# Peptides against a protein of PDB entry 2FGR, part 30

Target 1, 331 residues: chain A of PDB entry 2FGR
Amino acid sequence: SSVTLFGIVDTNVAYVNKDAAGDSRYGLGTSGASTSRLGLRGTEDLGGGLKAGFWLEGEIFGDDGNASGFNFKRRSTVSLSGNFGEVRLGRDLVPTSQKLTSYDLFSATGIGPFMGFRNWAAGQGADDNGIRANNLISYYTPNFGGFNAGFGYAFDEKQTIGTADSVGRYIGGYVAYDNGPLSASLGLAQQKTAVGGLATDRDEITLGASYNFGVAKLSGLLQQTKFKRDIGGDIKTNSYMLGASAPVGGVGEVKLQYALYDQKAIDSKAHQITLGYVHNLSKRTALYGNLAFLKNKDASTLGLQAKGVYAGGVQAGESQTGVQVGIRHAF

## One batch from the design tools (peptide; aimed at target 1 R284 F331)

Design b2_p15_8_s3 (made by RFdiffusion4, then SolubleMPNN; from b2_p15_8, 6 letters changed)
Fold by OpenDDE base, seed 3:
Structure b2_p15_8_s3 (fold): chain B 331 residues (1-331), chain A 15 residues (1-15)
Amino acid sequence: as target 1 above (331 residues)
Amino acid sequence: LTFRFGPNPSVEFEE
C-alpha cells in the first residue's frame, strides 16, 4: 500500500480596483493559479485488477495560515477501482463539475475562471454552486474508445431549511468523448435546495468542448442554470465561455478566456475577459500573472474572485479590474 | 519515502 502526502501552496499579490463601496482592495491572496491544498491519498492493490483508494484533501490559506482551521472539505473519499472504472464514497467534486470544469483554462481558480458554477439565487444549501456535495456516491466509467461517463447521487439525509425538505440531494452525470486532441462533454444535474426558506430545485445543463491543435488549445462552455422556485419564478442564468491557450518558449503558457453571464431574472449581463500567463521555473514551481476585466451591465453585481483579498460583488452596473501575481509551488 | 516531482508531486510513504 502507498500513502502520498501532496499539496500546493499558491500565494499571490492581488489587486481589484472596486469593491462593493467602489474602493480598491489589494493585499496578499491565495489560490490564484491553483487552489492551495494539503492532501493525503493512497491505494492498495487488492489483486485481480481491483484497487482500494482513499483521498483526503483540504484547502490551505497561505495568507493567514488557516486561521479558521483545516478540514478535508475538498475531498474525503474512499474508493474501489478496476476494469469497471471507479466508485467513490464521500464528499467530492460532483461528476458534472469534475468533468465540465476541465474545459476552464483557468482551472476554476483565481480571477480568470468560468464562474458559471455558482449560487445564482441566494440558495441556502451549503453547495448551491454545483461544485461539490456531501454524502456523495460517484461512479466513473473507464474510457471506451473515447466514450466515458460519470454519475453521482448525494443523500439529503432529511436536511431541512425552512419548509424545504431534501436539501442537499444531488443527482447528476455526464457523458463525454475524449479522444486524442478532442474532448466534448454534456452534463446534467439537479440539486435540491432552499431559497427564502422555500423548496427550490437547482437544475444545470452544461456542454463543454476543447480541441488541442498542438500549437494552441481552444476550449468552450455553454451552461444553463435554473433555480426553480415555488414562488417568484425561475432564476435562470445562461453562461458562455470561449478560451484559448498556447505554450510559450517551452516553459510558459499564455491563456485568454472570455465569458458571458446572462442573468435572466434581473435582465442583466456580465462580461469577463482574462489574460493569464504561467511561467514554469521547474516541474513544481511556477510564477504566474492574471489580468481580468469584469463588466457588469444594468443590475449585475458580479465580482472577480481574488481569494484572500476581495471576492465580493460590486455595485450594480460597475466594472471591476483585477490583477494577481504569484508563486505556485507543488509538493 | 519516494519523492515524485511533477504536476502532482507526492511524498509516498511505503507501508
Scores: peptide ipSAE 0.012, ipTM 0.495, DockQ to the pose 0.082
OpenDDE base, seeds 1, 2, 4, 5: peptide ipSAE 0.012, 0.011, 0.011, 0.009; ipTM 0.485, 0.472, 0.460, 0.480; seeds 1, 2 fail the geometry check

Design b2_p15_8_s4 (made by RFdiffusion4, then SolubleMPNN; from b2_p15_8, 7 letters changed)
Fold by OpenDDE base, seed 4:
Structure b2_p15_8_s4 (fold): chain B 331 residues (1-331), chain A 15 residues (1-15)
Amino acid sequence: as target 1 above (331 residues)
Amino acid sequence: LTVFFGENPSVEVEE
């Protein structure tokens, strides 16, 4: 039996030029290159190729020392694994997000990531971004000649909001092909939630692909998220991402990513472009900088996610520029 | 029980 203590402390100085009032925000933020975390994981060999596992992981907020407390909301799983793959019980990334966020060159964090995994509809469920779920059972296949899949189901446990009686139920999965430089995946999910106290289905379809040319990596995402409401019509967003990364001088990585969020319910688009650089001081320590520009059109009010500084929206049709400069340390 | 330190997950799903 083994237990590994691991973590990341990622803290930055961040700036955004506009908040919801049109004012600038700046300060010390967290998780600009990787999400700051503290985790415990371990395995037990049960013999016969069967292993038990556990994983407990929580977010670290280096700016305030976890003033709101510490929890294992990132992951809290027990698992069995073997030749059949892995079964997980507990809060985790849902299979769709676990796979499809891997195509985000900004690691689903900071001001540069793909923001498609979002609560687009003011959903009242805690995980209406489609990223994680409580009460989750997940299954992940082995890799069979490149082909792999993951499936998940989360129990709603009769959680109610208004007249919605199945809030937090998730069903979803992905199929993927991962072979050498190529990765491609298709994910489908449905999550039950509430909007305005009414039952709503959050349907998601995501296609992702990446190719590593050695000298550079290209990555892309195509996503449709639809909050299906019985009253008021569907809230649909089509999200697109294209990114490239390249190693620099053996010690650095440059990243460029573009995303488009076509918010159909408000007939409004947002454009995000982010330039990032990571400079490795060691295997465990890096400096990084992110520069992001978010252009909202028409009624769009999206904001960059400068965690710890400002993660709210902006005025309709306003553009926002964000900067993060920080240190990432892994232990 | 063996305790290890400083091992990042080999496959980190960063969020």
Scores: peptide ipSAE 0.091, ipTM 0.709, DockQ to the pose 0.105
OpenDDE base, seeds 1, 2, 3, 5: peptide ipSAE 0.062, 0.023, 0.024, 0.041; ipTM 0.699, 0.572, 0.579, 0.683

## One batch from the design tools (peptide; aimed at target 1 L40 F331)

Design b2_p16_1 (made by RFdiffusion4)
Pose (drawn by RFdiffusion4):
Structure b2_p16_1 (pose): chain A 331 residues (1-331), chain P 16 residues (1-16)
Amino acid sequence: as target 1 above (331 residues)
Amino acid sequence: SFSLALLAFFLYMVFS
């Protein structure tokens, strides 16, 4: 049995060459290499291989001292685990995002990550990026011979927005194979939401795979996200990502990731290339840099996610360059 | 000393 208080402070200077008005922005931001966080977790041995767990974790914003207030929105769970796997109750990453975001070499944070888990259709639900859910129950199997799976159901509790009376419902899961160097997963999910007050399903299918050669690792993601309005119409986005990472000189790591976002509703594509470098001063402390280039075509207005500096859109068809340099300290 | 300071910080964040 144990109890652990933990966290990460990851703060950076960041710059983007344009915002929605075309002006550059720079400042002090956060979470460029890993999401800053503070948390408390524990595991209690109940005997016979059965364990009880808890986990409370919230995001830290070091640039403003969590000016909007601290919370446990990253994870707030209680669980039982054993030879049967693990059951968790509480807000957390849904199984599809928990497993599939592991294929993103930029840890789903900073200016360099895969942007597929986003609210492509301006859905009105609390978590229309498909990442986390309130009122979540999840089951995770053990890994037997490499095979493993996860399933989750989040209750809507009759949350109503317009014609949608089940906003926030999540049903989803994944199957996967993980043997150490090789990992592959297929995730499928549906969420209930509304767009402009009209009931809408958010359907998501995601495939991810990676192989760690030791001298380098190759990783990729494919995703289709479809917001399908009940009365007709859809906003569909296909997202693709391929990346590689390699250790450099003991202590160092280089990462490169290319992504494409095909936004069918506006018949427009955006392409992104991101180079990253991590220099470890210790197991707990790293300096890092990220450089990204995002090219929007046609009506696309996607922007790089320089958290704490600028994470909005850009003018249609514009290219945007961003940089983050910072320090990550885990405790 | 560090553990105590971290705990005090955690409690401050939760209750303030």

Design b2_p16_1_s1 (made by RFdiffusion4, then SolubleMPNN; from b2_p16_1, 10 letters changed)
Fold by OpenDDE base, seed 5:
Parts: structure tokens; sequence; C-alpha cells
Structure b2_p16_1_s1 (fold): chain B 331 residues (1-331), chain A 16 residues (1-16)
């Protein structure tokens, strides 16, 4: 058996030019290039091609030393794996997010990521962003000539909010083709939640694709999230992303990503464009910089996620500029 | 948009 301690400490100086009051915010933030984390993982060979595994991972906040505590909410799984694939028990990325966020060139973190995996409807569930789930059972197939899939079910355990039952129930999965430079995936998910104390289904459809040309990588996402409410109509968001990355000088990577969030319930769009650069000082240490522009139209109030500095919204129709400059260290 | 049409197609497939 093996046990590995691992982690990332990613801390940055961040600036956003507008908060909800129209004022600038700046300071020390976290997780600009990669989510800061501490984890333990290991495997045991059980013989006959069967392995047991565990994974415990929590987020680190380098700016305040985890003042609000530490937990394993990123992942807390036990697994069995073999020729049949992998079965996981415990809190984890849901299969849809695990696969489809991989097309985000900003690694689902910082001010540049695709923000489609979001609670668009003031959902009252703990994981209404569609990223993770408690009480999750997941299965991942092997890769068969490029084809692979993942499926998950999370138990609600009769959790209620207001009159809503089955809160936290997740069912979802993806199918994918991963072969050499090409990756393409389709994900479908439904999560039970509540909005205003009333039962709501969070439906999600995501299509992702990427191609690595060697000199550059292109990546794209198409997503619809729909909070289906019994009363008040559906809250639908169509999110689109297109990104490109390229290696620079053998030690760097430049990234450019555009996203559009068409918030149908408020008939308002937000445009996000992010330029990022990572400079590898070593295999484990990098410097990085991100520059992001978020343009809200009409009633849109989206804000860039400068974690540790400001991750709230802005005034309706206001634009926000964000900057992060930081150090990422992996161990 | 063509993308919305694609999404609508998928939505239809999920709702069938």
Amino acid sequence: as target 1 above (331 residues)
Amino acid sequence: SELEELLALFEKLVNE
C-alpha cells in the first residue's frame, strides 16, 4: 500500500475595480491558477487486478491560514478499481463536472474560469453549482479505444428545505471520446434542490471539446443550466466558452478564453474575456498573471471570482476588471 | 443562434 501527501499552495495579489458598491477591492487572494489544496491519497493492491483506493482533499486558504477551518469537502472517497473501471463512494466532483470542467483552460479557478457551473437561481442546496455532491456513488469506465463514460448518483437522504424534498439528489453522467489530441464529451445531470423553499430541479446539459494541435490547444464548452420551478417559471442560462492556449518559450503558457453567459430569466448577457500567463520556474513552482474583463449587460450582475479578495457581484449592467498575480507551488 | 438550436435539440432529447 502507498500513502501520498500532496498539495498546492496558490496565493496571489488580486484587484477588482468594482464591487457591489462600485468601489475597488484589492488584497491577497487564493487559488488564481489552481485551487489551493491539501490532500492524502493511496492505493492498495488487492491482487487479481483489483485495487482499493482512498482520497481525502480539502481546500487551503493561504491568505488567512484556513481561519474558517479545514475539511475534506473537495473529495473524500474510497474506491475499488480494476479492469472494470472505478467505483467511488463519498463526496467528490460529480461525474459531469469532473469531465466537463476539464475543458476549462483556467482549471475552474481564479478570475478566468468558465463560470457556467454556478447556482444561477438562488438555489438553497449546498451544491447547486453542480460541481460536487455529498453521498455520491460514482462509476467510471475504462477507456475503450477512446470511448469512456462516468455515472453518478447522490442520495438525498430525505433532506428537506421548505416544502422541497429530495434536496441534494443527483443523477448524472457523461459519455466521452478521448483519443490523442482530441477530447469530446457530453454530460447530462439533474439535481434536486429548492428555490424560495419550493422544489426545484437543476437540469444541466454540457458539451465540451478540445483539440491539441501541439503548438496550441483549442477548447470549447456549451452548457445549459435550467432551474425548473413549479411556480415562477424556469431560470435558464446558456453558457458558451471558447479558449485557446499555447506554450511559450518552453517554460510558459499563455491562455485566452472567452465566455458568454446568456441569462434568459433576466434577458441579460454577460461577456467574460480572460488573458492568462503561467511561467514555470520549476516543475513544482510557477508564477502567473491573469487579466479578466467581465461586461454585464442590462440586469446582469456577475462578478469575477477573486477568491479571498472579492467574489461578489457588481451593480446591474456594470463591467468589472480583475487582475491576479501570484505564485503557485505544488508538493 | 446555431448553438441555442443545438442545446434545444439536446434538451428535447433529455425531455423525451
Scores: peptide ipSAE 0.013, ipTM 0.490, DockQ to the pose 0.012
OpenDDE base, seeds 1, 2, 3, 4: peptide ipSAE 0.010, 0.012, 0.012, 0.012; ipTM 0.492, 0.491, 0.471, 0.463

Design b2_p16_1_s2 (made by RFdiffusion4, then SolubleMPNN; from b2_p16_1, 10 letters changed)
Fold by OpenDDE base, seed 2:
Structure b2_p16_1_s2 (fold): chain B 331 residues (1-331), chain A 16 residues (1-16)
Amino acid sequence: as target 1 above (331 residues)
Amino acid sequence: SAMAELLALFNRLVNE
């Protein structure tokens, strides 16, 4: 058996020009290029190609030293793996988010990421962003000539909110083709939640693709989230992303990503464009900068996620500019 | 193009 301690500390200076009051916010933020984390993991060879594994990972907040405490809410799994693939038990990324966020060139982190994996409907469930689940069983296939898949089920454990039962139940999966420069995936998920104390199904469909041309990588996402409510109608969002990245001088990477969030329930769009640069000082340490612009139209109130500084919304129809400059260190 | 096919598939899936 082996145990590995690992982590990332990513801390930045961040600025946004508007909060909900129209005022600027600035300060020390976290997780601008990668989510800061501390983890323990290990494997045991059981013989015959079978392995046991564990993974415990929590988020680190370098700006306040985890003043609200530390937990393993990023991942807390035990697993068996072998020629059949991998089975995981415990809180983790749901299979859909684990696969489909891989097409986000900003790694689902900071002010630049694709924000489609969101609670669009004021869902009252703990994980109504569709990213992780409690009480999760996951299965991941091996890669068969490029083809792979993942499936997951999370138990609700009879959790109730208002009149809603089965809150936190997840069922979902993806199919993918990963071969050399090409990756493509389809993900489907349903999560049971509550909105206004009423039972609501969060349905999600996501398509992702990327191609690495060597000189540049292109990546795209197409997503629909639909909170199906018995009363008040469905809350539907169509999210689109297109991004490009390119290596710079062997030690740098430039990234440009655009996203559109078509929020059907409020008939309003938001446009996000982000320019990012990462400079590798070593294999473990990088400097980075992100510049993001978010344009809300009509009733849209989306804000950039400058974690540790400001992650709230803005006034309806307002635009927000964000900057992050930081250090990422991996150990 | 693969992207056009993906978009067509997406549009089909979201309209069903």
Scores: peptide ipSAE 0.016, ipTM 0.512, DockQ to the pose 0.012
OpenDDE base, seeds 1, 3, 4, 5: peptide ipSAE 0.007, 0.008, 0.008, 0.012; ipTM 0.445, 0.454, 0.444, 0.492

Design b2_p16_1_s3 (made by RFdiffusion4, then SolubleMPNN; from b2_p16_1, 11 letters changed)
Fold by OpenDDE base, seed 3:
Structure b2_p16_1_s3 (fold): chain B 331 residues (1-331), chain A 16 residues (1-16)
Amino acid sequence: as target 1 above (331 residues)
Amino acid sequence: SEAERLRALFEKLVNE
């Protein structure tokens, strides 16, 4: 058996020019290039190609030293793997987010990521952003000539909020083709939640694709998220992303990503554009900078996620500029 | 849209 201690400490100086009051915010933030984390993982070879595994991972907040405590809410799984693929039991990324966030060139982190995986409807469930789930069983196939898939189910355990009685149930999966420079995936998911104390279904469909040309990579996402409410109508968001990345001088990477969030329930759009640069000082240590611009139209109030500094919304129709400059260290 | 049609099919599948 093996046990590995691993982690990332990513801390930055961040600035946003507008908060909900229209004032600037700045300070020391976390997780600008990669989510800061501490984890334990290990495997045991059981023979015959079968392996047991465990993974325990929690988020680190370098700006305050985890003042709110430490937990394993990022991942807490036990698994069996082999030629049949992998079965995981425990809290984890749901299969849809695990696969489809891989097309986000900012890796779902900092002020530049695709923000489609979001709680668009003030859902009252803990994971209504569609990223992780409690009580999750997941299965991932091997890669067969490029084709692969993942499936997951999370038990609601009769969790209730208001009159909703199946909160936290997840069912979802993806199919993908990963071969050489090409990756393409389709994901479908439904979560049971509550909005205003009433049962609500969060339905999600996501298409992702990327192609690595060697000198540059292109990546794209198309997503529809729909919170189906019994009263008040559906809350639907169509999200689009297009990004490009390129290596720079063998020691760096530049990224440019655009996203559009068409929020149908409020008939309002938001546009996000982010420029990022990572400079590798070593295999483990990097400097990075992100510059993001978020333009809200009409009733849109989206804010950039400058974690540790300001991650709230802005006034309706306001634009926000964000900057992060930081250090990422992996161990 | 094609995405909406596919989502509708998925909704049917999970609600049956």
Scores: peptide ipSAE 0.022, ipTM 0.534, DockQ to the pose 0.012
OpenDDE base, seeds 1, 2, 4, 5: peptide ipSAE 0.008, 0.006, 0.015, 0.020; ipTM 0.399, 0.365, 0.448, 0.496; seed 5 fails the geometry check

Design b2_p16_1_s4 (made by RFdiffusion4, then SolubleMPNN; from b2_p16_1, 10 letters changed)
Fold by OpenDDE base, seed 2:
Structure b2_p16_1_s4 (fold): chain B 331 residues (1-331), chain A 16 residues (1-16)
Amino acid sequence: as target 1 above (331 residues)
Amino acid sequence: SEEEELRKLFLELVNS
């Protein structure tokens, strides 16, 4: 048996030129390149190729020392693995987000990530961004000549919000091909939630692909989310992402990523473009900088997610510029 | 050791 303590402390100086009032915000932020975390994990060999595992992981907020507390909301799983793959019990990334966010060159973190995995409809469920779920059972296949898959189901446990009585139920999965420089996957998910106290289904379909050319990597995402409401019509968003990354001088990596969020319910688009650079001082320590531009059109009010500084929206049709410069340390 | 200090920190965080 083994137990490992691990973590990341990622802290930055961040700036955004506009908040909801049109004023700038700046200060010390968290998780610009990687989400800061503290965790414990371990495995036990049970013989015959069977292993037991556990994983407990919570987010760290270095700027305030976790003033709001510490929990294991990132992951709290027990698992069995073997030739059949892996079964996990407990809160975790849902299989769809675990796989499909891997195509985000900014790792779903900071001001530069693909923001498609979002609560687009003021859903009242705790995880209406489609990223994680409580009460989750997950299964991941082995890799068979490149082909792999993951499936998940989360129990609602009769959680009620308004007239909705199955909030938090999740069913979803992905199929993928990962072989050498190529990765491609399709994810499908449905989560039950509530909007305005009424039962709502959050449907999600996501396509992702990447190819590593050695000198550069290209990555892309296509996503549709639908919050299907019984009253008021569907809230649909089509999200697109295209990114490129390249190693620099053997010690760095440059990233450029564009995303488009077509918010159908408000007939409004938002454009995001981010330039990032990571400079490795060691295997564990890096400096990084991100520069992001978010252009909202018409009624769109999206804001960059400068965690710890400002993660709110802006006025309709306003653009926002964000900068993060920070240190990431892994242990 | 560094690892022991990290363990103590973890316990503190969990119990806070």
Scores: peptide ipSAE 0.013, ipTM 0.377, DockQ to the pose 0.949
OpenDDE base, seeds 1, 3, 4, 5: peptide ipSAE 0.006, 0.000, 0.000, 0.000; ipTM 0.388, 0.369, 0.291, 0.326; seed 4 fails the geometry check

Design b2_p16_2 (made by RFdiffusion4)
Pose (drawn by RFdiffusion4):
Structure b2_p16_2 (pose): chain A 331 residues (1-331), chain P 16 residues (1-16)
Amino acid sequence: as target 1 above (331 residues)
Amino acid sequence: LTALAAAVSAALQAAL
């Protein structure tokens, strides 16, 4: 049995060459290499291989001292685990995002990550990016011979927005194979939401795979996200990503990731290339840099996610360049 | 921060 207080402070200077008005922005931001966080977790051995766990974790914003207030919105779970796997109750990453975001070489944070888990259709639910859910129950199997799976159901509790009376419902899961160097997963999920007050399903299918050669690792993601309005119409986005990472000189790591976002509703594509470097001063402390270029075509207005500096959109068809340089300290 | 977190974790575990 044990109890652990832990966290990460990841703060950076960041710059983007344009915002929605076309002006540059720079400043002090956060979470460029790993999401800053504070948390408390524990595991209690109940005997016979059965364990009880808890986990409370919230995001830290070092640039403003969590001015909007601290919370445990990253994870707030209690669980039982054993030879049967693990059952968790509480807000957390849903199984599809927990497993599939592991294929993103930029840890789903900073200006370099895969942007597929986003609210493409301006859905009105609390978690229309498909990442986390309130009122979540999840089951995770053991890994037998490499095979493993996860399932989750989040209750809507009759949350109503317009014609949608089940906003926030999540049903989803994944199947996967993980043997160390090789990992592959297929995730499928549906959420209930509303767009402009009209009931809408958020359907998501995601495939991810990676192989770690030791001298380098190759990783990729494919995703279709479809917001399908009950009365008709849909906003569909296909997202693609391929990336590679390699250790450099013991202590160092280089990462490169290319992504494409095909936004069918506006018949427009965006392309992104991101180069990253991590220099470890210790196991706990790293300096890092990220450089990203995002090219929007046609009506696309996607922007790089320089958290704490600028994470909004840009003018239609504009290209945007961004940089983050910072320090990550885990404790 | 690491030392402080370790000390707090140890105290919490001892209390339990």

Design b2_p16_2_s1 (made by RFdiffusion4, then SolubleMPNN; from b2_p16_2, 6 letters changed)
Fold by OpenDDE base, seed 2:
Structure b2_p16_2_s1 (fold): chain B 331 residues (1-331), chain A 16 residues (1-16)
Amino acid sequence: as target 1 above (331 residues)
Amino acid sequence: LEAEAEALSAALEAAA
């Protein structure tokens, strides 16, 4: 058996020019380039090509030293793997988010990421952003000539909110083709939740693709989320992302990403553009900077996710500018 | 970009 201790400490100075009151916020933030984490993982060879595994991972908040405590909410899985693939039991990224967030050039963190994986409808479930689930069973296939897939089911365990009695149930999966410079994936998911105490289905469809040209990488996402409500109509958001990254001088990387969030329920769009730069001081240590601009139209109130400083919304129709400059260290 | 996004949105709506 093997056990590996691993982690990332990513801390930044962050600024946003507007909060919900129209005031600026600034301070020390976390997870600007990568999510700060502490983890333990290991494997045991059981013979015959079968392996047991475990993975325990929690988020680190370097700005306050995890004042709210430490947990393994990022991942807490036990697994069996072999020629058949991998089965995981426990809280994890749901298969759809695990695969489709890989196309986000900002690693689904900081002020620059694709924000489509979101609770668009004030869902009352704990994971209504479609990223992770409790009580999850996941299966991942091997890669067969580029083709691979993942499937997951999370038990609701009769969790109730209001009149909703299946909160937290997830079913979803993806199919993908990963070969050389090309990656493409289609993901489908449904999660049971509640909105206003009423049963609601969060349906999600996501298409992702990337191509590495060597000199640059292009990546894209197309997503529809729909909170299907029996009363009040559906809350639908179409999210789009296009990004490019390129190596700079052998030790740096520049990233540019655009996203559009078409919030149908409020007939309002938000535009996000982010420029990022990472400078590798070593294999484990990097400096980074992110500059993001978010333009809300009409009734849109989206805010940039400057974790540890300000991650709330802004006033309807307002624009927000965000900056993060930080250090990432991996161990 | 907005026009392309709208076209893509419409295509996604038609497919869903």
Scores: peptide ipSAE 0.008, ipTM 0.457, DockQ to the pose 0.011
OpenDDE base, seeds 1, 3, 4, 5: peptide ipSAE 0.006, 0.007, 0.006, 0.007; ipTM 0.431, 0.406, 0.464, 0.424

Design b2_p16_2_s2 (made by RFdiffusion4, then SolubleMPNN; from b2_p16_2 with T2D V8L L16A)
Fold by OpenDDE base, seed 3:
Structure b2_p16_2_s2 (fold): chain B 331 residues (1-331), chain A 16 residues (1-16)
Amino acid sequence: as target 1 above (331 residues)
Amino acid sequence: LDALAAALSAALQAAA
């Protein structure tokens, strides 16, 4: 058996020009290039190609020293793997999120990521962003000539909110083709939740693709998220992303990503554009900078996620500019 | 996307 201690400490200076009051916010933030984390993982060879595994991972908040405590909410799994693939038991990324966030050139982190994996409807469930689930069983296939898939089910355990009786139940999966420079995936998921104390289904469909040309990589996402409410009509968002990245001088990477969030329930769009640069000082240490611009139209109030500084919304129809400059260290 | 989402919703309701 092996046990590995691992982690990332990513801390930045961040600025946003507008908060909900129209004022600027600035300070020391976390997780601008990668989510800061501490974890333990290990494997045991059981013979015959069968392995047991465990993974315990929690988020680190370097700006306040984890003032709200430490937990393993990023991942807390036990697994079996072999020629059949991998089965995981425990809280983790749901299969759809695990696969489809891989097309986000900002790795679902900082002020630049694709924000489609979101609670669009003031859902009352703990994981209504569609990223992780409690009580999750997941299965991942091997890669067969490029084809691979993942499936997951999370138990609701009769969790109730208001009149909703199945809160936290997840069912979802993806199919993918990953071969050489090409990756393409389709993800489908439903999560049971509540909005205003009423049962609501969070339905999600996501298409992702990327191609690595060597000199540059292109990546794209198409997503629809729909909160299906029994009363008040559906809350639907169509999200689109297109990004490009390129290596710079063998030690750097530049990234440019655009996203559009078409929020149908409020007939309002938001446009996000982000420029990022990562400079590798070593295999473990990098400097980075992100510049993001978010334009809300009409009733849209989206804000950039400058974690540790400001992650709230802005006034309806307002634009927000964000900057992060930081250090990432992996151990 | 609307058609795909409708199909998904129907399929998931049948499976869940």
Scores: peptide ipSAE 0.021, ipTM 0.676, DockQ to the pose 0.013
OpenDDE base, seeds 1, 2, 4, 5: peptide ipSAE 0.020, 0.019, 0.019, 0.020; ipTM 0.680, 0.579, 0.653, 0.684

